# Designs tried in a protein design run: peptides against a protein of PDB entry 5TUV. Part 31

Target 1, 107 residues: chain A of PDB entry 5TUV
Amino acid sequence: KEVIDRLRYLKAEIEDLELKERELDQQKLWLQQSIKNVMDDSINNRFSYVTHEDICNCFNGDTLLAIQAPSGTQLEVPIPEMGQNGQKKYQINLKSHSGPIHVLLIN
Target 2, 107 residues: chain B of PDB entry 5TUV
Amino acid sequence: AQECQNLEVERQRRLERIKQKQSQLQELILQQIAFKNLVQRNRHAEQQASRPPPPNSVIHLPFIIVNTSKKTVIDCSISNDKFEYLFNFDNTFEIHDDIEVLKRMGM

## One batch from the design tools (peptide; made by RFdiffusion4, then SolubleMPNN)

Design b1_p11_4_s1 (from b1_p11_4, 4 letters changed)
Fold by OpenDDE base, seed 2:
Structure b1_p11_4_s1 (fold): chain B 107 residues (1-107), chain C 107 residues (1-107), chain A 11 residues (1-11)
Amino acid sequence: as target 1 above (107 residues)
Amino acid sequence: as target 2 above (107 residues)
Amino acid sequence: SYTPDGFSITL
């Protein structure tokens, strides 16, 4: 029957797709580890920086804050709410547990 | 017949996930390339200058960029140990990670 | 302009 043949084909294809998906998952993990290794290399780490000029060129005309925080730092942006003065509260909350946070103002 | 339709839906779902994962892998590759290009640029620049950049003139990875209008008033409250920051803005802002910045830099 | 809101991430 045509339906039976179609079912068999679809099931086989789905099985192949499952294998492909698992392959991609493993490749992602490998690549993520590769990126980490490259960034953690002592020589690369020494040169892993951007300049104020680089940032200004990316965001011409804006006031900029560069935030450097330890890994694991929590960044939260609450839903804006109306303040007591009738102004909406646009906020960023940062909390680190492993070290100080460093902020640079660029304008 | 209905089973065929169900499997076709499942197949399409899996194909879409695979496509998304392929795109994610491509992005990770681009991130790694961008980082390597950044390192190469900085190494070359320091070689030409025969000195490293001033410490306060560069932003080391990882970092976050917050950009807002130059007219935006920014208030910052900092804990004594600098482990906690609260930023208040009187207007909207954007947040960008270092990966996006490298993309904007053309790395 | 857009302000991201209602989210929390780990740096």
Scores: peptide ipSAE 0.462, ipTM 0.892, DockQ to the pose 0.606
Fold by OpenDDE base, seed 1:
Structure b1_p11_4_s1 (fold): chain B 107 residues (1-107), chain C 107 residues (1-107), chain A 11 residues (1-11)
Amino acid sequence: as target 1 above (107 residues)
Amino acid sequence: as target 2 above (107 residues)
Amino acid sequence: SYTPDGFSITL
């Protein structure tokens, strides 16, 4: 009887958790759509930028490159391989299909 | 008894997934808030200045930040249409997305 | 510093 009661309780709890998980999934989808709507708004898009000062306040002491790339741009960092000079090759490959990429040297 | 144990394991797995989904949802909320705050800041700043910032003084979203040592040599090959970029570094680098930058800015 | 290996994303 105790085992049977425990089984019933666990099954009921799992059912409740399944409902909660589905609720969270729906909330995620809703929020993702909300974010897209906010970012795609023409007024918001006009003001969706950061300044050189903003970036410099976040980082210091190093060379900083800002790469503005359109949505859908592919960024690839291959596994470093030995170059012809015996030096490891550290690379970033960017490929856009929808528009130009813009690069700024911050410092 | 074994069935109870199996269900308890399943219950725990579901609880962990729910916790992870809740955390991811909170991150999305914070991202949206950060973006809205950024837009409001910039809109207010431009209103006070009565002009938009110079084109080369801002980085428009979406973007990434690459930081590397001041000693790092960077070579960049660009396609004629600026759709493809190949960066070569003689040393290691770090990549940060715009979301992380907004977090560091305190948005 | 850190360089990610085999990193690929779509922006």
Scores: peptide ipSAE 0.430, ipTM 0.890, DockQ to the pose 0.656; fails the geometry check
Fold by OpenDDE base, seed 3:
Structure b1_p11_4_s1 (fold): chain B 107 residues (1-107), chain C 107 residues (1-107), chain A 11 residues (1-11)
Amino acid sequence: as target 1 above (107 residues)
Amino acid sequence: as target 2 above (107 residues)
Amino acid sequence: SYTPDGFSITL
């Protein structure tokens, strides 16, 4: 009897959770489209930038690379492997198929 | 009962997914707010200056930031058409998207 | 510092 009651409770809760999950999925899609519309607006796009100062303030004391690449550019960070000099090789590979990649060094 | 245990596992799985989706939704909301704040800031700044920022003084979205220690040695190989970049670091680095940068800026 | 490694993404 206790088990039966627990089963009923669990089933009802799962149904409620299923509804909640679907609601969240719909909200996500709506918000994603909203963001896209805002970013694609010509006026907003004109002002969609940060300054070198902005970046430096976020990462004070570091060497910084700002990378701008066309959509679809592949960025790969392979698993570090030991180099010939006994040092691990940390790498970033960028490959674009649609246009040039732009990199800025900020120090 | 085995059925009760199975439903409890399913419930927990759904709860975890919902939690993740709620977090992702919140991040999207913050992203949109940050972007709008950025645009407003830049519009105001340009109005005050009565001119756009100098060329190459700004980084337009979308972008990524790679940061590493000032002591890190960076080697870069670039194709002639700038379609391919290979970066070699002698130490660890971090990658940050524009969304994270805006967060750090307090947008 | 930390290096996120062993991944590939599309920008």
Scores: peptide ipSAE 0.459, ipTM 0.892, DockQ to the pose 0.623
Fold by OpenDDE base, seed 4:
Structure b1_p11_4_s1 (fold): chain B 107 residues (1-107), chain C 107 residues (1-107), chain A 11 residues (1-11)
Amino acid sequence: as target 1 above (107 residues)
Amino acid sequence: as target 2 above (107 residues)
Amino acid sequence: SYTPDGFSITL
């Protein structure tokens, strides 16, 4: 009797959790669409920027590169390998298929 | 009973997934808030200045930031059409997306 | 600093 009751309870709880999970999935989709709509708004797009000062304040004393690339651009950081002179090669590879890539040096 | 144990495991699994989804949802909410705050900041700043910032003084979203030591030597090879970039660093670097930057900015 | 080697994403 107790085992049967426990099984029934657990099954009911799992069903409730399944409903909750689906609710969260739906909320995520709606929120993602909302974010997209907000970012695509012409006024918001006009003001969707940061300044060089903003970036410099986030990374004190560093050399900074800002990369702007079309959607779908591939960014790769290969595992560092030894160069001909014995120097490790730390690399970033960018490849766009739809448009030019823009890189800004921030100093 | 074994069936009870199996359902307990399943219940816990679902609870963990729900927790993760709740966290992801909260992150998206914060991203949206940060973006809206950024837009509001910029609108207010431009209104006070009665002019937009100089074109080369701002970085429009979306973007990626690469930061490295000021002593790091950076070499860049660019394709003729600027569709491909190859960066070589003589030392380590970090990559940050615009979302993280907005967080660091306190948006 | 840290280099996120072995990393590949689509922007």
Scores: peptide ipSAE 0.463, ipTM 0.894, DockQ to the pose 0.626

Design b1_p11_4_s2 (from b1_p11_4, 3 letters changed)
Fold by OpenDDE base, seed 1:
Structure b1_p11_4_s2 (fold): chain B 107 residues (1-107), chain C 107 residues (1-107), chain A 11 residues (1-11)
Amino acid sequence: as target 1 above (107 residues)
Amino acid sequence: as target 2 above (107 residues)
Amino acid sequence: SYKPTGFSLTL
């Protein structure tokens, strides 16, 4: 009797958790669409930028490259391997299909 | 007894998954808030200045930041249409997305 | 943040 009651309780709780998970999934989809709508708005798009000062304040005195790339741009970072000169190769490959990539040296 | 144990494992698995989804949802909310705050800041700043910022002084979203040592030598090969970039570094680097930058800015 | 550990991303 105790085991049967525990089984019933656990099954009911799992059912409630399933409902909660589906609710969260729907909320995520709704929020993702909301974010897209906000970012794609023409007025918001006009003001969707950061300044040189913003970037400098976020990082130390290292060399900083800002790479503005269209949505869908592919970024690849190969595993560093030894080059012909005995030095490890550190690379970034960028490929855009929808528009040009812009690079800005910050410091 | 074994069935109870199986359901308890399932219950715990679902609870952890729900917790992860809740966390991801909160991150999306914060991203949207950060973006809205950025837009508001920029609109206000341009209104006060009565002009947009100079083109080369801002980085438009979406973007990434690459940071590396000042001693790092960076070579860049660019396609004629700027759709493809190849960066070569003689040392390691870090990549940060625009979301992380907005967080660091306190947006 | 990302480090050069061998990966691909879509922006």
Scores: peptide ipSAE 0.357, ipTM 0.892, DockQ to the pose 0.948
Fold by OpenDDE base, seed 2:
Structure b1_p11_4_s2 (fold): chain B 107 residues (1-107), chain C 107 residues (1-107), chain A 11 residues (1-11)
Amino acid sequence: as target 1 above (107 residues)
Amino acid sequence: as target 2 above (107 residues)
Amino acid sequence: SYKPTGFSLTL
């Protein structure tokens, strides 16, 4: 009886957890859509920017590249490997299919 | 007994997954709040200045930031159409999305 | 935050 009761309890709890998980999945979907709608709003879009000062304040003492690329742009960072000159290759590869990429140097 | 043990493992797996999804949902909420705060800040700033910022002084979302040491040498190869970029660094770097930048800005 | 550890992502 004890084992059977425990099994019944666990199965019921798992069923409740499945429902909770589906609820969270739906909430995530709606929230993602909400964020998209907020960002796509014409007024919000007009003011959706940061300044050079904002960026510099976040990364003191570094050289900074700001990269603006259209949605869907592929960014690749290969595993660093030794080059012919004996130096490790640290690389970023960008490929856009829908528009030009814009880069700003903040130094 | 063994079936109970299997279900207990499954229960814990689901509980952890739910916890992760709850955390992700909270992060999305914070992202939306940060964006709204950014927009509000910029609207207020432009109202006070009675003018928009110079076009080249701001970075419009979406963007990413690459940061590296001031000593790092950066080489960039660009395609004719500016759809492809290859960055070479002689040292390591970090990449940050605009969401993380907004967090660092305190939005 | 991302480091050059070998990855790809879509912007």
Scores: peptide ipSAE 0.385, ipTM 0.893, DockQ to the pose 0.904
Fold by OpenDDE base, seed 5:
Structure b1_p11_4_s2 (fold): chain B 107 residues (1-107), chain C 107 residues (1-107), chain A 11 residues (1-11)
Amino acid sequence: as target 1 above (107 residues)
Amino acid sequence: as target 2 above (107 residues)
Amino acid sequence: SYKPTGFSLTL
C-alpha cells in the first residue's frame, strides 16, 4: 500500500516536471529568438563591437588573438597529443562554411 | 519496489535538468542585457566623438578571444579562401567567447 | 572559458 501510494505520487510529480520542462524549453526558444532579433537589427549591428582597449582590459599581459568568424563556424580543439621530443601539440582548427575568418592580434 | 526506485531516479534526473535549464535562461537574459548595454555605450561614445571608431580599432561581434602566454609561439595555416584556419601553439591557451568578454567588461 | 581538452563547438 505504501509502495503503491509512492508510485502514484511519483508519477504525478514527474508529469508536473514534464510540464515545467516544456515551459522552460519554450522560454529558451523565445529568448534565443529575441536575442537574435536584437543582434540582427541594423542599428544594433552597427554598434555591436568592442575596442582593443576593452579586450586588453579583460586580460593582462597575454598574447591575445581576436577571431572574427561567421555564425556556424566550427571550432575544434583536439586533445593535446605528443609530438616529437614529447612536446604536446596544442591546436585550434577552424572551419567556416559561410564566409572568411578574420584574425587580429590585439597585443 | 524496483519500479519505485526507477521513478525516484527519473524524478531526480528531471529536477536536475530543470535546474540546469533555469540557469541557462538566466544566462541568456544576462547576455541580452549585456549586448544592449554594449550598443548603448558605443552609440553614446560615437555621439560624443562625432565620428565612428577607426575600422581596425574595433572587433565586431561575433568573435572569440584566444589568450596565451606572451612566450607562446603561434603558427597559423590559412586556406586560400580563408575558410579554414589551423593554429599551432607550443603551449596551452584559453578560449573565451564574446559573451564572456562582455561579462568581463562589466556590461 | 575553454581549455584545450578536446572538444568541438559551433561559434
Scores: peptide ipSAE 0.395, ipTM 0.896, DockQ to the pose 0.945
Fold by OpenDDE base, seed 3:
Structure b1_p11_4_s2 (fold): chain B 107 residues (1-107), chain C 107 residues (1-107), chain A 11 residues (1-11)
Amino acid sequence: as target 1 above (107 residues)
Amino acid sequence: as target 2 above (107 residues)
Amino acid sequence: SYKPTGFSLTL
């Protein structure tokens, strides 16, 4: 009796969770579309920028690279491996297929 | 007993997925708010200045920021068409998307 | 944030 009651309870809860998950999925899609619409607006696009000062304030004291690349650009960071000189190699590989990549040094 | 255990596992899996989706949804909400605040800030700033910022003084979205120590040596190889970039660092680095930057800016 | 742990991103 106790096991049967527990099974019924669990099944009912799982059904409720399924409904909740679907609700969240829909909300995500709606919000993603909303964000896209806002960002694609011509006026918003015109003002969608940060300054060098903004970036420097976020990362004070560091060397900073700002990378702007076309959509679809691949950024790869391989697992650090030992180089020929005995130092670990830390790398970033960028490859664009649709346009030039723009990099700014912020120091 | 085994059926009960299976349902408990399923229940836990669904709860974890829901938690993750809720977190992702909150991040999207914050992203949209941050973007709108950024646009508003920039519009106001340009109105006060009665001119747009200098072209090379701003970083237009979308972008990423790579930050590393001031002591890090960075080597960069660029293709002639600027479609490919290879960065070599002698030390570790971090990569931050524009969303995270906006958060750090307090947007 | 991302650290150099071996990954690929699409920008």
Scores: peptide ipSAE 0.380, ipTM 0.893, DockQ to the pose 0.869

Design b1_p11_4_s3 (from b1_p11_4, 3 letters changed)
Fold by OpenDDE base, seed 1:
Structure b1_p11_4_s3 (fold): chain B 107 residues (1-107), chain C 107 residues (1-107), chain A 11 residues (1-11)
Amino acid sequence: as target 1 above (107 residues)
Amino acid sequence: as target 2 above (107 residues)
Amino acid sequence: SYSPEGFTLTL
């Protein structure tokens, strides 16, 4: 009797958790769409930028490259391999399909 | 008894997934808030200045930041239409997305 | 500094 009651309780709780998980999934989808709508708004898009000062305040005195690229641009960092001179190769590959990529040297 | 144990494991697994989804949802909310705050800041700043910022002084979203040592040698190969970029570094680098930058800015 | 390996992302 005790085991049966525990089983019933656990099954009921799992059912409630399933409902909660589906609710969270729907909320995520809704929020993702909301974010897209906000970012794609023409007025918001006009003001969707950071300044040189903003970037400098976020990082130390290293060399900083700002790379602006269209949505959908693919960024690839291959596994470093030994170069011809015996030095490891560190690379970034960028491929855009919808527009140009812009690079700005910050410092 | 074994069935109870199986359901308890399932219950715990679902609880952890729900917790993770709740955390991810909160991150999305913060991202949206940060973006809205950024737009508001920029609109206010441009209104006070009565002009937009110079083109080369701002980085438009979406973007990434690459930081590396000032001693790092960086070579860049660019396609004629600027759709494809190849960066070569002689040392390690770090990559930060625009979301992380907005967080560091306190947006 | 740290360089990611085998990393791909879409902006």
Scores: peptide ipSAE 0.406, ipTM 0.891, DockQ to the pose 0.663; fails the geometry check
Fold by OpenDDE base, seed 3:
Structure b1_p11_4_s3 (fold): chain B 107 residues (1-107), chain C 107 residues (1-107), chain A 11 residues (1-11)
Amino acid sequence: as target 1 above (107 residues)
Amino acid sequence: as target 2 above (107 residues)
Amino acid sequence: SYSPEGFTLTL
């Protein structure tokens, strides 16, 4: 196909893609607000929980930690490094600035 | 032509972004559905039991799950005010958010 | 299994 015709085609397609992307952005914002409203509802909030059994069924045989922390709490996983005993260390660092962190051991 | 090549690159970039946004939107939809199903399940369960679950038997959203092998040794250091936690693992672990857990539960 | 590495999440 001739270069000029290809250029026209590409430009037109890009314009269509721009419209599609904006549409998706708007839909995302709408849905995010919808989810927030549903979760913030007092009745829904009252029943927004899982059981220990639920978690165990999802991860049968594993050791499990359930972490609940205030909004804004940072969970950091640094790059693993070698320990003094020659073992690679894997870490999780939790830091809250607004309240206590709650951790449950499930196994 | 160089212009044609530039537009092809732009077109591909936009297509990839749109694909990602479509996927993210689908995940949000599933998230909302899962949450509503969870609430419905719990409401029904409490109605049948005529009581709420014991306080320490449930994990309220939002939460994070850390899972590791039963053989993994976990060391935990906690600040007095419980604002800081340091976990050390002698082996690998995985982190899962509540959204993923609900998916695994079939919600 | 594999551990996620080199990141920070805000809860």
Scores: peptide ipSAE 0.448, ipTM 0.893, DockQ to the pose 0.629
Fold by OpenDDE base, seed 5:
Structure b1_p11_4_s3 (fold): chain B 107 residues (1-107), chain C 107 residues (1-107), chain A 11 residues (1-11)
Amino acid sequence: as target 1 above (107 residues)
Amino acid sequence: as target 2 above (107 residues)
Amino acid sequence: SYSPEGFTLTL
């Protein structure tokens, strides 16, 4: 029956897709670890920075804040609440657990 | 017939998820390349200058960039240990991670 | 992202 044949085909394909997805998951894990290792290397870490010029070249005329925070720092942007005069309050909450946060005004 | 339809939906769901994961892997590869290029650039620049950049002239990874209008008023509250920050803006802002910045830099 | 709302991100 056509339906039975289609079911068999779909089940086989789904099984193949499961294998493919697992392969991709493993590749992602490997690549993430590779990136971490590269960034954690002492020499690479020494040179892992951008300049004020770099940042300024990426943006135009706005107020720019550079927030240096250790890995694992949580950044929260709550839903804006109403303030005085019905003005929305836009907020950023930062919480670090492994070190101090440093903020720079770029321009 | 209903079972066939269910499997068709599942198949499509998996295909889309795989597509997303493939895209994510490509992004990770680009991230690693960008980082390596950044390090190489900085190493070469410091060799040419025969000195490291001034401490406050660079932003070390990881970081984020917050940009907002030059007219935006920003208030910041900082914990004693500088582990917690609260930013208040009277207008909208944008957040960009270091990965995006490296992309904009052409790394 | 532009003024994202109601989210948490880990750096």
Scores: peptide ipSAE 0.441, ipTM 0.894, DockQ to the pose 0.833
Fold by OpenDDE base, seed 4:
Structure b1_p11_4_s3 (fold): chain B 107 residues (1-107), chain C 107 residues (1-107), chain A 11 residues (1-11)
Amino acid sequence: as target 1 above (107 residues)
Amino acid sequence: as target 2 above (107 residues)
Amino acid sequence: SYSPEGFTLTL
């Protein structure tokens, strides 16, 4: 009796959790679409920027590069390897398939 | 007893997934809020200045930030059409997306 | 944030 009741309870709870998970999935989809709509709005797009000062304040004292590239651009960071002079090389490879890449030196 | 244990494990698994999805949803909400705050800030600033910022003084979303030491030597190779970039660093660097930058800005 | 470890991103 107790075991049967526990089983019934657990099954019912799992069913409720499944409903909750589906609810969250739907909420995520709606929110993602909402974000897209907000960002695609012409007025919002006009004001969707940060300043050099904003970036510098986030990374005080560093050399900063800002990369702007078309959607789908690949950014590759290979595992650092030794160079010809025995110097360890750190690399970033950018490859666009749809348009030019723009890079800004902030400081 | 074994069936109860199996259902308890499944229950816990679902609870953890729900928790993760709730966290992801909250992150998206914060992203949307941050973006809206950014837009609001910029609109207000331009209204007060009665002019837009200089074109080369701002970084439009989306973007990626690369930061490294000011002592780091950076070499850049660019294709003729600017579709490909190769950056070589003589030291370590970090990469940050615009979402993280907005967080650091306190948006 | 991303460290200089081996990875590829799509922007």
Scores: peptide ipSAE 0.436, ipTM 0.894, DockQ to the pose 0.839

